# Designs tried in a protein design run: peptides against a protein of PDB entry 5JXT. Part 209

Target 1, 319 residues: chain A of PDB entry 5JXT
Amino acid sequence: SLLPKKEINVYIGMSEMQVKWYQKILEKDIDAVNGAGGKRESKTRLLNIVMQLRKCCNHPYLFEGAEPGPPYTTDEHLIYNAGKMVVLDKLLKRIQKQGSRVLIFSQMSRLLDILEDYCVFRGYKYCRIDGSTAHEDRIAAIDEYNKPGSDKFIFLLTTRAGGLGINLTTADIVILYDSDWNPQADLQAMDRAHRIGQTKQVVVYRFVTDNAIEEKVLERAAQKLRLDQLVIQQGRAQVAAKAAANKDELLSMIQHGAEKVFQTKGAFGTMAEKGSQLDDDDIDAILQAGETRTKELNARYEKLGIDDLQKFTSESAYE

## One batch from the design tools (peptide; made by RFdiffusion4, then SolubleMPNN)

Design b2_p25_1_s2 (from b2_p25_1, 13 letters changed)
Fold by OpenDDE base, seed 1:
Structure b2_p25_1_s2 (fold): chain B 319 residues (1-319), chain A 25 residues (1-25)
Amino acid sequence: as target 1 above (319 residues)
Amino acid sequence: MWEEEAKKIVEEAKEILKKYKPPPV
């Protein structure tokens, strides 16, 4: 029988470079972030700010002119300038040492480009599929990864490309480097490893930048997932899935953690204390804290009914 | 209530930011 998947949210502090870029994004659109413009900012402008903040949470080199150079060389700076890369680098060493194989999902093909550079730099053998990958090349990459005795350790995928019903049961670890606004897209990604033919315990690590927009993306995704589950269970087909976030919800999401980001002169959390010098005990502490926070988050949403979730604004998760 | 606190947070943020030259874009 297929074992239930373990899902752990891994809460990760921003690097100093991410904090500086996060501040810069908020500063550039500070009038929109404040709601101080007497005309409510366009929903399009707020969605663009959210997208830039999500890019910052993933990697600062997703911005033009953020990468140090010339010369443009892949070095340890690719890792230490992004909190998620610091944790990923330690986690992949453990995953490899235990004889596991890993799927890494992102919403951003340009983040997969950074992850390719990282794989080359660390000497990890990988496969890649994104939205631009031809059908024949997808089949070839899947077959190369799944073949008996494959030397491919990592599969890099965009979450949407991974949704196409493919079988990757030769991997037992899934890393969601970021989260989709639609929790069903992330579930469909996990189900590439967690399906018939899997012989190992599937573990899913969801990376979440702490004190940033990604916590609110995760909360909204969890709310939607719980609502979808309750609608299915109660047979209430008429519960309109909450439409795409309104302007006030987007503004609240952008403002989340912004004060603390502006007050911070360096990195956040574990990145402030140890930076890139995280040891094995620090990773265990991050994973254990993440498992605890994941259980607490799930326990909060399990108590909510349909009517609560329909009225739920992102503010009431902390009251 | 949140609009006034958000305005205050951002006024304080703007004052902090006036001290930090943004790195070149």
Scores: peptide ipSAE 0.018, ipTM 0.397, DockQ to the pose 0.019
Fold by OpenDDE base, seed 2:
Structure b2_p25_1_s2 (fold): chain B 319 residues (1-319), chain A 25 residues (1-25)
Amino acid sequence: as target 1 above (319 residues)
Amino acid sequence: MWEEEAKKIVEEAKEILKKYKPPPV
């Protein structure tokens, strides 16, 4: 029998470099945040800001000229300059020691390039597929990963490529390095490991940059997922899937944590306290805090009806 | 130059964020 998957959000502070880049992104487009442009142009600008902030939450080296160099050399700076990489590095070591195998999903193929450099630097054997990978090469990569006695520890995937119905039940750990706006895309990614033929307990770690836009992306995805569940349960197919985020919702998402980001000198949270020197106890504390916050988040949305979720603006989450 | 401009933009951003703070409960 397939065991239920365990999903926990892992809330991660920004590195000092991420805070500096997050500030610069908000600073550069502040006039667009003020709505000095026409309503439609303003929405496009806000969507661009959201995309840049999500890149920053993933890794600062997604920006041109952010990587130290020349010479461009892969070193420990690839890890300590991104909070998610610091946690990933410690978590992968634990996962490997447990004899588990891991799928890592991202929305961004360019983040998979950074994760390839990381895998090479740490000596992790991996497979990769993304949206550009040829069909035959996808089959070959899947077969190489799934073969009995495969030495491939990590599979790197774009969430979009994970949606292709592939079977990766030879992995038992799933890391969502980022979240989709559509929670169904993330569920489809998890279902690559959590499928018929899985013999282990599947555990999903969802990375979420704390005090940043990713918390609001997650909240919106959770709202949508709850709405979809209630629509299915009530047979009300006509509950319009909440339209693409309006201007005010996008603005509220951009503004979330921005004041604290502007006031902060250096890194956030555990990244300020420990930096890259996280030990096993620090990881356990992060995972326990994440499990608690995940239960609280789920319990919040489980109490809401359809009418509540329809009225729910990103602001009313605090009432 | 960039640090002073950054400080100005930070203060402007704080003022914007103050305007969009939900009313105190």
Scores: peptide ipSAE 0.000, ipTM 0.349, DockQ to the pose 0.013
Fold by OpenDDE base, seed 4:
Structure b2_p25_1_s2 (fold): chain B 319 residues (1-319), chain A 25 residues (1-25)
Amino acid sequence: as target 1 above (319 residues)
Amino acid sequence: MWEEEAKKIVEEAKEILKKYKPPPV
């Protein structure tokens, strides 16, 4: 029988470089961040800020002129300048040592480019699929990855490209490097490994930048998922929560953690203490803390009814 | 209960941001 998937949110501090870029993004649009734009502040401007903050949470080299160079060379700086890469680098060593194979999902094709450079630098064999990959090349990449005795350890996918009904049950680990605004897209990504034909315990690691925009993206995704489940259970089709965050909700998300980011002179959390020098015990501590926070997050939403979840979305719309 | 916590987080964030003067461009 297929074992239930284990889902663990991995809460990761920003590197010093990410903190500097996160500050710079907030400072550039500080009037919008402070809500000083009033009625003139466009939802589009706030969505652009959210997009830049999410890029920063993924990797600072997603910004022009952030990568050290010329010459542009792949080195350890690709890892230590992003908290998620530091954790990924340690986690992948463990995953490989245990004889597991891994799917890595992102919303950003440009992050997959960085992950390709990383795979080459570490000597990891990989496959890639994104939104631009031709249909024939997708089939070839899937077949190469799923081949008996395949040397391909990693599959790099954009979350949407991975959603296309493909079977990747030859992987037992799923890393969501970032989250979709639609929690169903992430579930569909997990279901590529967690499907009929899987023989191992599927473990899903969701990377979440701690004290940043991504915590609020995760909370909103969890709220939506719980609401969708309750609506299906109660047959109340009319409670389709407006799928798009309103302006005030976006502003609140941008404001989350902004103070602590501005007060911080270096990296966050475990990245501040050890940076790239994380050991196996530090990874175990991060995973254990993540498992605890994941249980707490789920327990918050499991207790909420439809009426409670509706109030959450309505009261943010009247201030 | 969670609405009050969410409101509190938003209010705290709004108060915090009011203390940050934009750095001079």
Scores: peptide ipSAE 0.000, ipTM 0.320, DockQ to the pose 0.017
Fold by OpenDDE base, seed 3:
Structure b2_p25_1_s2 (fold): chain B 319 residues (1-319), chain A 25 residues (1-25)
Amino acid sequence: as target 1 above (319 residues)
Amino acid sequence: MWEEEAKKIVEEAKEILKKYKPPPV
């Protein structure tokens, strides 16, 4: 029988470069971050800030002129300038040693470009599918990955590219490099590996930038998922989960951790202490802390009813 | 709020980020 998937949120500190870019994004729109924009503050402006902060959490090279150069060469800087890449690099080495194969999902095709450069730099053999991949090329990539004795270790995917029922049960590890606003999209991504034909324990690592907007994206996704579950259980079809964050919710999400980001001169957490020199014990500590916080997060929402979840507002970073 | 401090920190960050670009020759 298929084993239940194990899901772990992996909370990752920003690199020094990410902190500097995060500060720069907040300062550029400081009046909006402070709620001082008044009637001129548009929901579109806040959504744009959220999008830039999410890019920063993924990789600073998603910004024009962030990559060091010329010469523009793939080197260790591609890894150490993003906390998620530092953890990914160590985690992939462990995953490979254990004889596992991995799916890596992102919302951002441009992040997959960085991950391709990384795969080439590390000598990891990979397949890729995104929203632009032709149907025939998708089939070819899936078949190449799934073939017996495939030397393809990594499959790079955009979370939504695979919409129809792709079977990737030849992988047992799933990395969600970022999260979708719709938790169902992430579940569908996990179900590429966690499906009939899987013979191994599927483990899902969800990367979450600590003390940043991604924690609030995750909380909102968890709230929505719990609400969807309760609606199904209670047969209440009419609970349209408020599909879009309001201005105050977006502002609260942007403000989350902003003060601490401004006070930070270097990197955050384990990235400040160890940087790129994470060992196997540091990874185990990160995974254990993540497993604890994942259980706490789930337990928080399991206690809430539909009416509580509808009234639930994320606390402001200033409350 | 920390608007003035934020501006100062970003100015300092811009000066640090300039070090990641080779100085214009």
Scores: peptide ipSAE 0.000, ipTM 0.305, DockQ to the pose 0.027

Design b2_p25_1_s3 (from b2_p25_1, 10 letters changed)
Fold by OpenDDE base, seed 3:
Structure b2_p25_1_s3 (fold): chain B 319 residues (1-319), chain A 25 residues (1-25)
Amino acid sequence: as target 1 above (319 residues)
Amino acid sequence: MHEELAKEIVEEAKEELKKYKPPAP
């Protein structure tokens, strides 16, 4: 019998470099962040801010001129400049030691480029598929990864490219490096490992930058998922989940944690205390805290009806 | 562009929701 998947949100503090870039993004559009633009503020401008903040949460080297150099060499800076990479680096060592194999999903192909550089730097053997990968090359990568006795430890995928109904049950760990706005895309990614033919306990780690926009992306995704479940259960196919966030929702997402980011000098949370020097106990503490917050997040939405979920907007971080 | 992409994502999600049987309670 297939064991139920274990899903854990892993809440990760920003590195010092991420805080600096997050501040820079907010400062560039401070009038929009403060709501001073009012009804005149472009939804496109807010969406652009959201996209830049999500890039920052993933890796600061997604910005032009962020990578230190010359020389432009891959080194430990690739890891310590992104909180998610610090946690990933420690987690992958544990996963490998356990004899597990891992799927890593992202929305951003450019983040997969950084993860390739990381894999090469650490000597991890990997496969890659993204939206640009030819159909034949996708088949070849899947076959190479799934081969009996494959030495490929990591599979790097864009979440959407992973959506193609492929079987990756030779992996038992799934890392969602970021979240889709559509929770179903993430579920489909998980279901590549969590499928008939899986013999191990599938564990899903969802990376979430703490005190940042990604918490609100996750909350919105959880709300949508619960709404979709209730709609299916009640046979009400017409509850159009509001496909796109409105301006006020986008503004609230941008504002979330912004004050604390502006007040912060250096890194956030465990990244401020330990940086790249996380030990196994620190990882266990992060995972345990994440498991608790995951249960609390789910419990908030389990009690809500369809009408409540349709009206539910998270309060502004400045109210 | 972003609204069209959001519509496509919602349509793809609706098609995949049809495949997703929630685990029986």
Scores: peptide ipSAE 0.000, ipTM 0.268, DockQ to the pose 0.012
Fold by OpenDDE base, seed 1:
Structure b2_p25_1_s3 (fold): chain B 319 residues (1-319), chain A 25 residues (1-25)
Amino acid sequence: as target 1 above (319 residues)
Amino acid sequence: MHEELAKEIVEEAKEELKKYKPPAP
């Protein structure tokens, strides 16, 4: 029988470089962040800020001129300049040691480029599929990954490209490096490993930058998923589809953690305490804390009805 | 309350930003 998947949110502090870039993004559009523009702030401007903040949470090298160089050489700086990479680097060593294989999903093909450089730098054998990957090359990559005795440890995928009905049950670990705005896209990604033919316990690690916009992205995704479930259960299918974030919700998301980001000198949380020197015990502590916060997050939304979730999506502009 | 808090957060953030020299691009 297929074991139920375990989902753990992994809350990760920003590196010093990420904090600096996050501050710089907020500074550049500070009037929009303040809501001082009032009704004049375009939804498009706020969406652009959200997109830049999400890039920062993923990796600062997604910005032009952020990568150290010339020469542009892959080195340990690729890892220590992004909190998610520091955790990923330790987690992948553990995953490999336990004889697991891993799918890594991102929304950003440019992040997959960074992850390819990382895989080469660490000597990890990988496959890649994104939205530009030809159908034949996609089949070839899947077959190469799934073949008996495959030496491919990692499969790098864009969430939506990996969602296309493929079977990757030869992996038992899923890392969502970032989250889709549509929680169904992430579920479809997880279901590439968590499907008929899986023989292992599937574990899903969802990376979430702590004290940043990604917490609000996660909360919104959890709200939407719960609302979608309740709407399906109540037969009210027509109501759920249209909740694109309004301006006030986007503004609240941008403001979340901004104060603490501005007050922070250096890195956040475990990245400030240990940085790249995270050990196995630190990873276990991060995973345990993440499991607790995941249960708390789920428990918050499980108690809410449709009317409460609809109010909460409107009132979370004021929380 | 939350709009005021958001304004305070951002004004305080602006004051801290005045102390912060962004890294050169």
Scores: peptide ipSAE 0.011, ipTM 0.363, DockQ to the pose 0.036; fails the geometry check
Fold by OpenDDE base, seed 2:
Structure b2_p25_1_s3 (fold): chain B 319 residues (1-319), chain A 25 residues (1-25)
Amino acid sequence: as target 1 above (319 residues)
Amino acid sequence: MHEELAKEIVEEAKEELKKYKPPAP
């Protein structure tokens, strides 16, 4: 029988470089962040800010001129300049030691480029599929990863490319490096490993930048998922939550943690205390804290009815 | 178009949730 998947949100502090870039993104559009644009502020401008903040949460080198150079060389700076990379680097060592294989999903193909550079730098053997990968090359990559005795440890995928019904049950660990606005896209990605033919316990690690926009992306995704579940259970197809965030929701998401980011000098959380020098006990503490916060998050939404979830999308704009 | 896509997503989600129902004992 297929064991239920375990999903753990891994809450990760920003590096000092991420905090500096997050501040710069907010400062560049401060009038929009402060709501000074009012009714004149375009939804497109707010969506662009959200996209830049999500890029920052993933890796600062997604911005032009952020990478140290010339010369542009891959080194330890690729890891310590992004909180998610610091945690990923430690987690992958543990996953490899336990004889597991891992799928890493992102919304951003350019983040997969950084993850390829990281894999080469650490000597991890990998496969890659994104939206641009030809059909034949996708088949070849899947077959190379799934072959008996494959030496490929990591599969790098865009979440959308992973949605294509592929079977990757030869992996037992899934890392969602970032989250989709549609929780169903992330579920479909997890189901590449959590499918008929899986023989191991599938564990999903969802990376979430703490005190940043990604917490609000996660909350919104959890709200939508709960609403979708309730709609399916109650047969009320009419309550398709308007999948698109309104302007006020986007503004609230941008403002989340912004004040603390502006007040912060240096890194956040465990990244401020230990930086790249996380040990195995620090990783265990992060995973345990993440498991607790994941249970708390789920318990908040499990108690809510359809009417409560519809109100929360309106009231979270006024608190 | 949006209603059809919403129905398709709901139907696909129903079929996926049917796969997640623990087998009836």
Scores: peptide ipSAE 0.000, ipTM 0.266, DockQ to the pose 0.011
Fold by OpenDDE base, seed 5:
Structure b2_p25_1_s3 (fold): chain B 319 residues (1-319), chain A 25 residues (1-25)
Amino acid sequence: as target 1 above (319 residues)
Amino acid sequence: MHEELAKEIVEEAKEELKKYKPPAP
């Protein structure tokens, strides 16, 4: 019998560089962030801010001129300048040591480019699929990853490209490096490993930048998922009004953690305390804290009815 | 094609959501 997936949200502090870039993004549009722009900010402007903040949460090198150079050399700076990379680096070492294989999903193909550089730098053998990957190359990558005795440790995927028709049950670990606005896309990503033919306990690590916009992205995704579940359970599939994120919701998401970000001179949380020097005990503490917060998050939405959830569910701004 | 695929995705998502027990507290 297929074991249930274990899903853990991994809450990760920003690096000092991420905090600096997050501040710069907010400062550039501070009038919009404060709601002080006497002209109601366009939904497009707010969505652009949200997108930039999400890029910052993933990796500061997603911005032009953020990467240190010349020379542009892949080094430890690729890791320590992004909180998610610091945790990923330690987690992958543990995952490899236990003889597991891992799928890493992101919404951002440019983040997969950074993850490729990281894989090369660490000597991790990988496969990649994104939205630009030709069908034949996609099949070849899947077959190369799934072959008996494959030395490919990591599969890098965009969440959408990793969607339909792929079996990756030769992996038992899933890392969602970022979250989709549509929780169904993330579930479909998890289900590439969690399918018939899986013989191991599938563990899903969802990376979430703490005290940042990604907490609100996660909350909205969790609300939508719970609403979708309740709508399916109650047979009310027709009543789920597709409410796209309104301006006030986008503004609230942008404002989340902004004050603390402006007050912070360095990194956040464990990134401030240890940075790249995270040990195995620090990782265990992060995972334990994440498991607790995941339970609390789920318990919050399990208590809400359809009518309560509908007030908070703004569907993806990309529909 | 897109509507059938969307229906299959929604049905598969419905079946997977029926299997998706949130990890019990």
Scores: peptide ipSAE 0.000, ipTM 0.241, DockQ to the pose 0.012

